# Peptides against a protein of PDB entry 2C5K, part 50

Target 1, 91 residues: chain A of PDB entry 2C5K
Amino acid sequence: EDPFQQVVKDTKEQLNRINNYITRHNTAGDDDQEEEIQDILKDVEETIVDLDRSIIVMKRDENEDVSGREAQVKNIKQQLDALKLRFDRRI

## One batch from the design tools (peptide; made by RFdiffusion4, then SolubleMPNN)

Design b2_p19_5_s2 (from b2_p19_5, 11 letters changed)
Fold by OpenDDE base, seed 3:
Structure b2_p19_5_s2 (fold): chain B 91 residues (1-91), chain A 19 residues (1-19)
Amino acid sequence: as target 1 above (91 residues)
Amino acid sequence: SEELKKRSEKLKEKLKKFP
């Protein structure tokens, strides 16, 4: 498995883990837990930036069809946005 | 969450290997 797909997989899994955590904790936790989740979400955002950069390089330097990878990143972004919404709506 | 921390570390490790 190539590094791009590995990172995509791990990113989605991490988002799923947080989503499941929020499901079990529909109210905001203590400040430490909230900060931990926020830090992880920030790491995911940074990861998405790196994934996008890799796609740009592939389009520019390799002239490869990146539509599939672009769709994957788009999906992750949507998942992240949905998760942020759930996170923010917790009381 | 220890699970989330562990997953974050894995993600970071993969990121380091990502070109």
Scores: peptide ipSAE 0.117, ipTM 0.723, DockQ to the pose 0.075
Fold by OpenDDE base, seed 2:
Structure b2_p19_5_s2 (fold): chain B 91 residues (1-91), chain A 19 residues (1-19)
Amino acid sequence: as target 1 above (91 residues)
Amino acid sequence: SEELKKRSEKLKEKLKKFP
């Protein structure tokens, strides 16, 4: 299996899990998982950086078509941004 | 959440194997 695709999949799944949690727990004041969620979101951000670096390496060293992978990373970034917005807007 | 933590660890592990 392609490690890049697996990481993409796992990242999206993680974001979905958090999103679902926020849906069920849409108030920040009484949430004991606030710090945990923040840590995971940070991990996702770092993961995105690693994915982008991987794409750079592929373009440089292998000269492969990476347009599809770039689109995947862009989608993850959008998902992350949307999730951050929901997370920060909780009362 | 135990599920969230487990997922995060899995993600990190996959990244280690990611070229």
Scores: peptide ipSAE 0.121, ipTM 0.725, DockQ to the pose 0.074
Fold by OpenDDE base, seed 1:
Structure b2_p19_5_s2 (fold): chain B 91 residues (1-91), chain A 19 residues (1-19)
Amino acid sequence: as target 1 above (91 residues)
Amino acid sequence: SEELKKRSEKLKEKLKKFP
């Protein structure tokens, strides 16, 4: 499988699992899982940077159509932002 | 991309904490 698509898939799966956790834990806690979620969200942000960089290389150096990949990254960014909002709003 | 391969491996490791 294409590494770009694998990373996109893994990133969305991470965000979905965290979203499910928040559903089961609607109040903020002080356990290790809360800190782990923050770490994963940071990793997702860094992953998005790497995905964007790969698109820049494809567009500039390989002259490939990147519209589909740009749309995928945009979707992940929107999912991340929605999850951050939900995570931060917990009491 | 080697960077993306490494990122995927890291994400898969983190997934184990949220089955």
Scores: peptide ipSAE 0.171, ipTM 0.781, DockQ to the pose 0.871
Fold by OpenDDE base, seed 4:
Structure b2_p19_5_s2 (fold): chain B 91 residues (1-91), chain A 19 residues (1-19)
Amino acid sequence: as target 1 above (91 residues)
Amino acid sequence: SEELKKRSEKLKEKLKKFP
């Protein structure tokens, strides 16, 4: 029930679902689903910012070991970047 | 973090569009 871990889990799940969608729809379009994907990717970017902020607070105000959380956020960033590249390269 | 909780709920709603 750690909110940080829940957000991490939900974010990765969302990225995975979009990745699966791209597999089934490897041609870019202008339908509502394409627009929704772009909105979700933007939401993920904002989510990463929020996760990073929470880590900063834990380091500064709570003096907690955040190495594990930093690694998780790094992994999400890599997953997002890979997905964005795949999404943008569709014809 | 209440903000993260809200973010999680938002993401869950988006997930419904891509089951």
Scores: peptide ipSAE 0.170, ipTM 0.783, DockQ to the pose 0.841

Design b2_p19_5_s3 (from b2_p19_5, 11 letters changed)
Fold by OpenDDE base, seed 4:
Structure b2_p19_5_s3 (fold): chain B 91 residues (1-91), chain A 19 residues (1-19)
Amino acid sequence: as target 1 above (91 residues)
Amino acid sequence: SERLKELSKKMKEKLKKFP
């Protein structure tokens, strides 16, 4: 098992679920799902920080090529930013 | 990494809660 890849996979899956929810709910609501989305987005942000930290440690301590992992995190950041924009624009 | 394992576990729990 590669925990890094598992975290990446789980994170992307959550973002995809939120994106699907927004597609079905293009107007902001006050239900529990809206609050849960905010919580998940916050967790994703924190997870990205931890992923970045893990890459820094790998570069420093193991001196491994982390280019692939950096690209994966970059992709998640882009997905998160796009999703946040879509979520926040709803009225 | 034990930290990453915990993150994965947390994310999996969130996946179960969100429809």
Scores: peptide ipSAE 0.104, ipTM 0.720, DockQ to the pose 0.920
Fold by OpenDDE base, seed 5:
Parts: structure tokens; C-alpha cells; sequence
Structure b2_p19_5_s3 (fold): chain B 91 residues (1-91), chain A 19 residues (1-19)
């Protein structure tokens, strides 16, 4: 498996773990775990930028069909956005 | 969570293989 697919897989797994945490902790907290999750969400945002850049390079320099990869990144973005909403809307 | 930190680290290391 190529590095792109590995990063996509690991990113989705990480987001799923955070989603499970939010399910178990549906009220906002003020602890170390909440801050750690915020940091990880920022890391995911940075990773998405890097994935997009890699797609640009593949399309430009390697002339690869990137439609599937673009769909994967779009899915991760949607998952991240939904998770951020759940995280921020907790009472 | 050490597990989440490990995932983040591995993810970043894999990204270094991108051009």
C-alpha cells in the first residue's frame, strides 16, 4: 500500500477514535484529554493540506488519475468538519 | 492518550514519503 493510502487510513482511524470519545463524553470538559484532542484535530487539518498538495503533484508531474484520491480527501474533510461541530457544540 | 499520539506521529512520518 502506498503512503497516501496509509495516511488516509490512519487519519480516518484517528478521527473515529475521537468521535468515539465524544460519544462517551457528550458534555464539554476542561481536562488534558480535551486539549489533546484539539491538538490532534489541528494535526489532521495540516495532514489534509499535505494530502491535497500531494494530489496536485501527482496530477501535474505524474499525470495520474487522481479522482479517487480527491474523493478520499473530500470524505476526510467532511468527517473532520462533522467531528469539529460535535466537539464544539457540547454543553 | 498515547495511542492517539502514536497515530499522529506515524501519520506524519508516512507523509515524509510524499514528493
Amino acid sequence: as target 1 above (91 residues)
Amino acid sequence: SERLKELSKKMKEKLKKFP
Scores: peptide ipSAE 0.140, ipTM 0.741, DockQ to the pose 0.072
Fold by OpenDDE base, seed 2:
Structure b2_p19_5_s3 (fold): chain B 91 residues (1-91), chain A 19 residues (1-19)
Amino acid sequence: as target 1 above (91 residues)
Amino acid sequence: SERLKELSKKMKEKLKKFP
């Protein structure tokens, strides 16, 4: 598995774990995991930027077909946005 | 990509910390 796919996989796994946590903790609390979630979400945002940059490089320097990778990043962005909405709407 | 490898490792480390 290439590094790009590994990062995508790891990122989605992180988001899934957070989503599962929110399901079990649908009310915002003082749990130490709340801060960890915020940190992870920030890291995911930065990772998405890096994934996009890597796609740009692949297009420019390697002239590869990146349509599939672009779709994967788009999916991660959608997953992140949905997760943020769930996270922020908690009381 | 060395950068992506590093990011993957970082994410894996975060996975270890998050229950």
Scores: peptide ipSAE 0.105, ipTM 0.721, DockQ to the pose 0.945
Fold by OpenDDE base, seed 1:
Structure b2_p19_5_s3 (fold): chain B 91 residues (1-91), chain A 19 residues (1-19)
Amino acid sequence: as target 1 above (91 residues)
Amino acid sequence: SERLKELSKKMKEKLKKFP
């Protein structure tokens, strides 16, 4: 499998797990899982940067059509932003 | 890409940790 697609898949799965956790925990808590969520969200942000960099290299150095991959990264960014909003709204 | 392979490995480890 293409490592790019594997990273995209794993990233979306992590965001989905966090979203499910928020559904089960609608009130902000003070436990190890809340801290772990913050760590994962930071890792996702860094992952998006790495995915974008890989696209730049493929587009510039390999002359590959990257439109599909750009759309995938855009979708992950939108999912991340929506999740951050939901996470921060909890009181 | 070696960087993407390492990233995938890291993400899989996080998936094992988080319920």
Scores: peptide ipSAE 0.103, ipTM 0.718, DockQ to the pose 0.937

Design b2_p19_5_s4 (from b2_p19_5, 11 letters changed)
Fold by OpenDDE base, seed 4:
Structure b2_p19_5_s4 (fold): chain B 91 residues (1-91), chain A 19 residues (1-19)
Amino acid sequence: as target 1 above (91 residues)
Amino acid sequence: SERLKKISEEMREKLKKFP
């Protein structure tokens, strides 16, 4: 029920779905699915910004230990960057 | 936290849309 963890989970699931799509579609297409993936990737980037902001608030205003959450966001960023590389390299 | 709940809902809706 932790909203932060739920967002993290949903984000990783989306990235995994896109990764699976790329595996099945190793060449770039020009269909609705390709455009949707681009939109999702942008949404993930925005979500990461929101997650970071939430961590800043927790650290500043609530003085909570955020090390675990910071590590989770770092992992998502790495996953996103790797996926973007795979997606963009397709011809 | 309410904002995060909304973000989660939006992400879930996108999960339903994307196969």
Scores: peptide ipSAE 0.076, ipTM 0.688, DockQ to the pose 0.922
Fold by OpenDDE base, seed 3:
Structure b2_p19_5_s4 (fold): chain B 91 residues (1-91), chain A 19 residues (1-19)
Amino acid sequence: as target 1 above (91 residues)
Amino acid sequence: SERLKKISEEMREKLKKFP
């Protein structure tokens, strides 16, 4: 598996883990875990930026069809946005 | 979660190797 796909996979897995945490913790807590999740979500955002950059480079320098990779990143962005919404809506 | 931190670090490391 190429590094791009591995990062995509790991990102989705991490988001799923956080989603599962939110499911078990529907009330926002004042603990280290909540702050850690916030930091991880920020890191995921940065990872997505890097993934987009890699796509731009591949499209520009290699003239490859990147539609599949673009769709994958779009999916991750949607997953992140949905998760952030769930996270923020907790009381 | 130390596990989540580890995953993030691994992701970043893998991405560094991907142009």
Scores: peptide ipSAE 0.119, ipTM 0.727, DockQ to the pose 0.075
Fold by OpenDDE base, seed 5:
Structure b2_p19_5_s4 (fold): chain B 91 residues (1-91), chain A 19 residues (1-19)
Amino acid sequence: as target 1 above (91 residues)
Amino acid sequence: SERLKKISEEMREKLKKFP
């Protein structure tokens, strides 16, 4: 029912799936799946921007405590950065 | 937020396509 939490959940699920893929494919390939992962990572980056914007609106317009949501977004950013590092370091 | 709802729906659709 909470769209913010739904997006967070879906984003983390995507990152986990990609992480599992990298675990099974520790060497970089040149197939369609590698390109799809790159596209998903870009979509996740854009989603994080939207999540941050929603937090700004909640603080400004709703005067809501957003500390928990900020921590969630920070966690997703860290997960994304770690995943990008794993993805790019493959030979 | 209708925007976040739409994003969530798109993310779910992508999850279905991802092997």
Scores: peptide ipSAE 0.075, ipTM 0.689, DockQ to the pose 0.918
Fold by OpenDDE base, seed 1:
Structure b2_p19_5_s4 (fold): chain B 91 residues (1-91), chain A 19 residues (1-19)
Amino acid sequence: as target 1 above (91 residues)
Amino acid sequence: SERLKKISEEMREKLKKFP
């Protein structure tokens, strides 16, 4: 399988798990899971940077059509931003 | 890309740890 697509899939699965956790925990906690969420969000941000870099290389050096991959990364960014908003709004 | 393969493997390990 294409490693790019596998990374996209894994990233979306992690964000979905965080979304489900926030739904079950509408108030901010002080447990290990809260810290784990912060770690995953940081990892997602770094992963997005890596995905963007890979697209730049494909576009510049391989002259490939990257519009579909750019749309996928944009979707992940939107999902991340929505989750950060939900996470930060908890009391 | 070998780098993307490593990122994918690390992401899968994180998925195992998070409920």
Scores: peptide ipSAE 0.073, ipTM 0.683, DockQ to the pose 0.935

Design b2_p19_6_s1 (from b2_p19_6, 10 letters changed)
Fold by OpenDDE base, seed 4:
Structure b2_p19_6_s1 (fold): chain B 91 residues (1-91), chain A 19 residues (1-19)
Amino acid sequence: as target 1 above (91 residues)
Amino acid sequence: SKVLEERSKKLKEKLEKFP
């Protein structure tokens, strides 16, 4: 498996796991898990930046069709935004 | 990509905290 697809898979899996956690913990806590979620969300944001950069490199240096990869990144961004909204709305 | 491989590794390390 190519690194791009591996990262996409791992990112979506992580977001799904956090989403499931929020479902089980719909009230914001003051424990280590809350901080860990914030750290992971930040890691996901940085991962998306790297995915976008890899697409730019492919377009520029390899002149390959990247529409499929762009769609995948767009989907991850939407998933992240939805998750952040759920996370922040917890009281 | 070394960058993406490292990202994958980092994400996988965090997976254990939220099974």
Scores: peptide ipSAE 0.315, ipTM 0.843, DockQ to the pose 0.822
Fold by OpenDDE base, seed 1:
Structure b2_p19_6_s1 (fold): chain B 91 residues (1-91), chain A 19 residues (1-19)
Amino acid sequence: as target 1 above (91 residues)
Amino acid sequence: SKVLEERSKKLKEKLEKFP
């Protein structure tokens, strides 16, 4: 499997798991996992940077059509933003 | 990509904390 597709899959799975956790723990201070969630969200942000860099290299050095991969990264960014909003709205 | 392979490893390590 292409490492790019594996990372996309792993990133979306991680975001889904956190989203499900927030559903079960909808109040801030419910448990001691708040810092861990924040750390994972930061890791996802850094992962997106690496995905974008890989697309830049493909477009520049290989002249390959990257529109599909750009759409995948855009979708992950939207999922991350939605999750951040939900996480921050917890009271 | 070595960079992406390392990212995949890191994400998978964290997955176990949120089943």
Scores: peptide ipSAE 0.312, ipTM 0.843, DockQ to the pose 0.826
Fold by OpenDDE base, seed 3:
Formats: sequence, structure tokens, C-alpha cells
Structure b2_p19_6_s1 (fold): chain B 91 residues (1-91), chain A 19 residues (1-19)
Amino acid sequence: as target 1 above (91 residues)
Amino acid sequence: SKVLEERSKKLKEKLEKFP
């Protein structure tokens, strides 16, 4: 499989799992779990940076149509932002 | 790319923490 698509898939899966966890745990609780979520969210942010870089390279060096990939990354960013909002709103 | 492959690996390593 294309590494870009694999990363997109893995990222969305991780975000979904955290989102489901937050649904089951609407209040901030176990400190270890909270820290782990924060670490994963940071990893996702760094992953998005790498995805964007790969798109920049494709656009510059290969002059390929990257609209589809840009849309995918945009979607992940939106998912991340929504998840952060849910995470931060927990008491 | 190797960068993306490593990112995928890292994400998968933490996946089991939140089943």
C-alpha cells in the first residue's frame, strides 16, 4: 500500500479510538491515560506535518495533482481539531 | 517514504493503548 494512504488510515484510526475513549470517559480521569492521549495527539500533529511535506515535494518535484491528498490532510486536521475541542472541554 | 513508514509504525505501536 502507498505509505501516504497507510498513514492517513492509521491517523484516522487513532483519532477515532481516542474519540471513542472520550465518549466513554467524558471527565478527565486517570492521569496516565490523559497523558497518553496528549502524547498521541502530538504524534498526530507531527504526522500531519510529514504528510504536508510529502505533498509539497510531490507538487514541486513531480508536478502531480495533489488536490486529493490535500483534501485528505485537511480532513484529518479537521478531525484532530474537533477531537482536541472535545478533549479540552472535559472536566 | 521512510518518514511516513516510521510514522505509521509509531502510530500502530500506540494503537493498543486505546482499543
Scores: peptide ipSAE 0.312, ipTM 0.842, DockQ to the pose 0.805
Fold by OpenDDE base, seed 5:
Structure b2_p19_6_s1 (fold): chain B 91 residues (1-91), chain A 19 residues (1-19)
Amino acid sequence: as target 1 above (91 residues)
Amino acid sequence: SKVLEERSKKLKEKLEKFP
């Protein structure tokens, strides 16, 4: 498994775990976990930037088919956006 | 990719905070 696929896997796993946490904690808390979630979501956003950059490099320098990787990043972005919405709408 | 490897490490380090 290449680093790209590992990052995709790690990112989705992290988002899934946060999603599960939100399911168990559907009210906004005031503990350390709330701030930690924000930090992780920011890390995920930065990770997505790096994933996109790697795709650009593969297209330019390696002339590889990146359609599958682009679909994976798109899926992660959608998962992130959905999670952010759930997180922000908690009362 | 060194950049992606570092991202993976960082994500894994924080993964334990939400088991």
Scores: peptide ipSAE 0.310, ipTM 0.842, DockQ to the pose 0.827

Design b2_p19_6_s2 (from b2_p19_6, 11 letters changed)
Fold by OpenDDE base, seed 4:
Structure b2_p19_6_s2 (fold): chain B 91 residues (1-91), chain A 19 residues (1-19)
Amino acid sequence: as target 1 above (91 residues)
Amino acid sequence: SEVLKERSKKLKEKLKKFP
């Protein structure tokens, strides 16, 4: 599989799993899972940076159509932002 | 991309904590 697509898939899966966890734990806790979620969200943010960089390289060095990949990254960013909002609003 | 491959590996490890 294309490494880009693999990362996109894994990222969305991770965000979905965290979203499901938040659904089951709608009150903020002080356990290891809360810290782990923060770490994963940070990893996702860094992953998005890497995905964007890869797109820039493709546009510059390979001159390929990247519109589809840009749309995928945009979707992940939206999913991340929505999840962060849910996570931060918990009391 | 080696960077993306490594990123995927890292994410997969994190996935194990939230099955």
Scores: peptide ipSAE 0.234, ipTM 0.818, DockQ to the pose 0.830
Fold by OpenDDE base, seed 3:
Structure b2_p19_6_s2 (fold): chain B 91 residues (1-91), chain A 19 residues (1-19)
Amino acid sequence: as target 1 above (91 residues)
Amino acid sequence: SEVLKERSKKLKEKLKKFP
């Protein structure tokens, strides 16, 4: 499978896992768990940056149509933002 | 969560596979 698509898939899966965790843990709990989630979210942000970089290279060097990939990354960003909102709203 | 940690690791490893 194309690494880009695999990373997209895995990123969404990771976000879903955290989202499910937040659903089961609607209040901020163990500090270690909170920190772990924050670290993973940061890793996802870094992943998104790398995905964007790959798109920039494809657009610049290969002059490929990257609209589909841009839309995928946009979707992940939206998912991340929504998750952050849920995470931050927990008491 | 060990599952989450491992998933993150896998994510980063797959990212290294970008050309």
Scores: peptide ipSAE 0.134, ipTM 0.736, DockQ to the pose 0.073
Fold by OpenDDE base, seed 1:
Structure b2_p19_6_s2 (fold): chain B 91 residues (1-91), chain A 19 residues (1-19)
Amino acid sequence: as target 1 above (91 residues)
Amino acid sequence: SEVLKERSKKLKEKLKKFP
């Protein structure tokens, strides 16, 4: 499997699992899981940077059509932003 | 990409905390 697609899949799965956790824990808590979620969201942001860099290399060095991969990264960014909003709105 | 392979490993480890 293409490492790019594997990372996209793993990233979306991670965001979905966090979203499910927030559903079960709609109020902000003072436990280890809250801090872990914040750390994972930061890791996802760094992952998006790595995905974008890989697209830049493919476009520049291989002249490959990257429109599909760009759309995938855009979708992940939208999912991340929505999750951040939901996470921060908890009281 | 070696960077993406390493990133995938890290994400998979984090996934274990939220089954």
Scores: peptide ipSAE 0.223, ipTM 0.812, DockQ to the pose 0.821
Fold by OpenDDE base, seed 5:
Structure b2_p19_6_s2 (fold): chain B 91 residues (1-91), chain A 19 residues (1-19)
Amino acid sequence: as target 1 above (91 residues)
Amino acid sequence: SEVLKERSKKLKEKLKKFP
């Protein structure tokens, strides 16, 4: 497995775990976990930037078919946006 | 990609906080 696919997998797993946490904690807390979630979401945003850059390089320098990878990044972006909305709407 | 490898390591460490 190449680093790109590993990062995709790790990112989705992290988002899933946070989503599961929110399911168990549907009210906004004031503990260390809330701030940690914010930090992780920021890390995911930075990760998406890195994934997009890697796709650009593959298209330019390696002339590889990136359609599948672009779809994966799109899915992660959608998952992130949905999770952020769910996280922010907790009372 | 060295950048992605490092990113993966960071994410894996973060995963430990939400088992």
Scores: peptide ipSAE 0.227, ipTM 0.815, DockQ to the pose 0.836

Design b2_p19_6_s3 (from b2_p19_6, 11 letters changed)
Fold by OpenDDE base, seed 2:
Structure b2_p19_6_s3 (fold): chain B 91 residues (1-91), chain A 19 residues (1-19)
Amino acid sequence: as target 1 above (91 residues)
Amino acid sequence: SKILEERSKELQEKLKQFP
């Protein structure tokens, strides 16, 4: 498995775990996991930037068809946005 | 991509620690 697909997989897994946590903790708490979630969300945002950059490089340097990868990144962005909404709407 | 490889490792480490 190439690094791009591995990062996509890892990122989605992280977001899924956070989403599951929010399901179990639908009220904002003060535990250490809340802060950890914030850190992970920030890391995911930076990871998305790196994924996008890698796609740019593939287009420029390798002239590869990146449509599938662009769709994957778009899906991650949508998942992140949905998760942020759930996270922020908690009381 | 070295950047993506490092990101993958970082995320994997966090996966191990996050319940």
Scores: peptide ipSAE 0.208, ipTM 0.803, DockQ to the pose 0.909
Fold by OpenDDE base, seed 3:
Structure b2_p19_6_s3 (fold): chain B 91 residues (1-91), chain A 19 residues (1-19)
Amino acid sequence: as target 1 above (91 residues)
Amino acid sequence: SKILEERSKELQEKLKQFP
């Protein structure tokens, strides 16, 4: 599996893990896990930036059809946004 | 525990392998 697909897969998996954590912890806590989640969410945002950059390069330099990869990144962004909303809305 | 942190580190490590 190519690195792009591996990163996409692992990113979605990590977001799912966090989503499951939020389900089990529907109120905001004050433990190490909460801080870890915040850090990972920022890491995911950074990862998405890098994924987008890679797509730009492929589109510009290799003139490849990147529609599929763009759709994948869009899906991750939507997943991230939904998760951030759940995370931030906890009392 | 820092299980989630380790998962994040693994993600970043894979990103380093990303062209």
Scores: peptide ipSAE 0.101, ipTM 0.700, DockQ to the pose 0.073
Fold by OpenDDE base, seed 1:
Structure b2_p19_6_s3 (fold): chain B 91 residues (1-91), chain A 19 residues (1-19)
Amino acid sequence: as target 1 above (91 residues)
Amino acid sequence: SKILEERSKELQEKLKQFP
């Protein structure tokens, strides 16, 4: 499997797990899982940087059509932003 | 991509930890 697609899949799965956790825990807590969520969100941000860099290399050095991959990364960014808003809105 | 392979391994470990 293409490592790019594997990373995209794993990233979306992690964001979905966090979203499900927030559904079950609508009030902000102070347990280990809350800290783990913050760590994962930071990891996702770093992952997006790596995905974007890989697209830049493909576009520049391999002259490959990257429109589909750019759309996938854009979708992950939107999912991340929506999740951050939901996470921060909890009281 | 080595960077993406390493990132995939890291994310796989996180998936195992988080319920």
Scores: peptide ipSAE 0.193, ipTM 0.796, DockQ to the pose 0.897
Fold by OpenDDE base, seed 5:
Structure b2_p19_6_s3 (fold): chain B 91 residues (1-91), chain A 19 residues (1-19)
Amino acid sequence: as target 1 above (91 residues)
Amino acid sequence: SKILEERSKELQEKLKQFP
């Protein structure tokens, strides 16, 4: 499988799991799971950087149409931002 | 991409650990 698509899939799955956790835990906690979520969200941000870099390389070196991949990354960014908002708004 | 493959492995490991 294309590693780009694998990373996209895994990232979205991770964000979905966190979203489900927040749904079940809509009040902010102070436990290991909360810290783990924060770590995962930071890792997702770094993953998005890597995805963007890969798109830049594809445009530059391979001259490929990357519109679809750019849309996928944009979607992940939107999902991440929405999740961070939900996470931070919890009382 | 080696970097993306490594990222995928890391994310998969996290998925195993996080409920």
Scores: peptide ipSAE 0.196, ipTM 0.796, DockQ to the pose 0.903

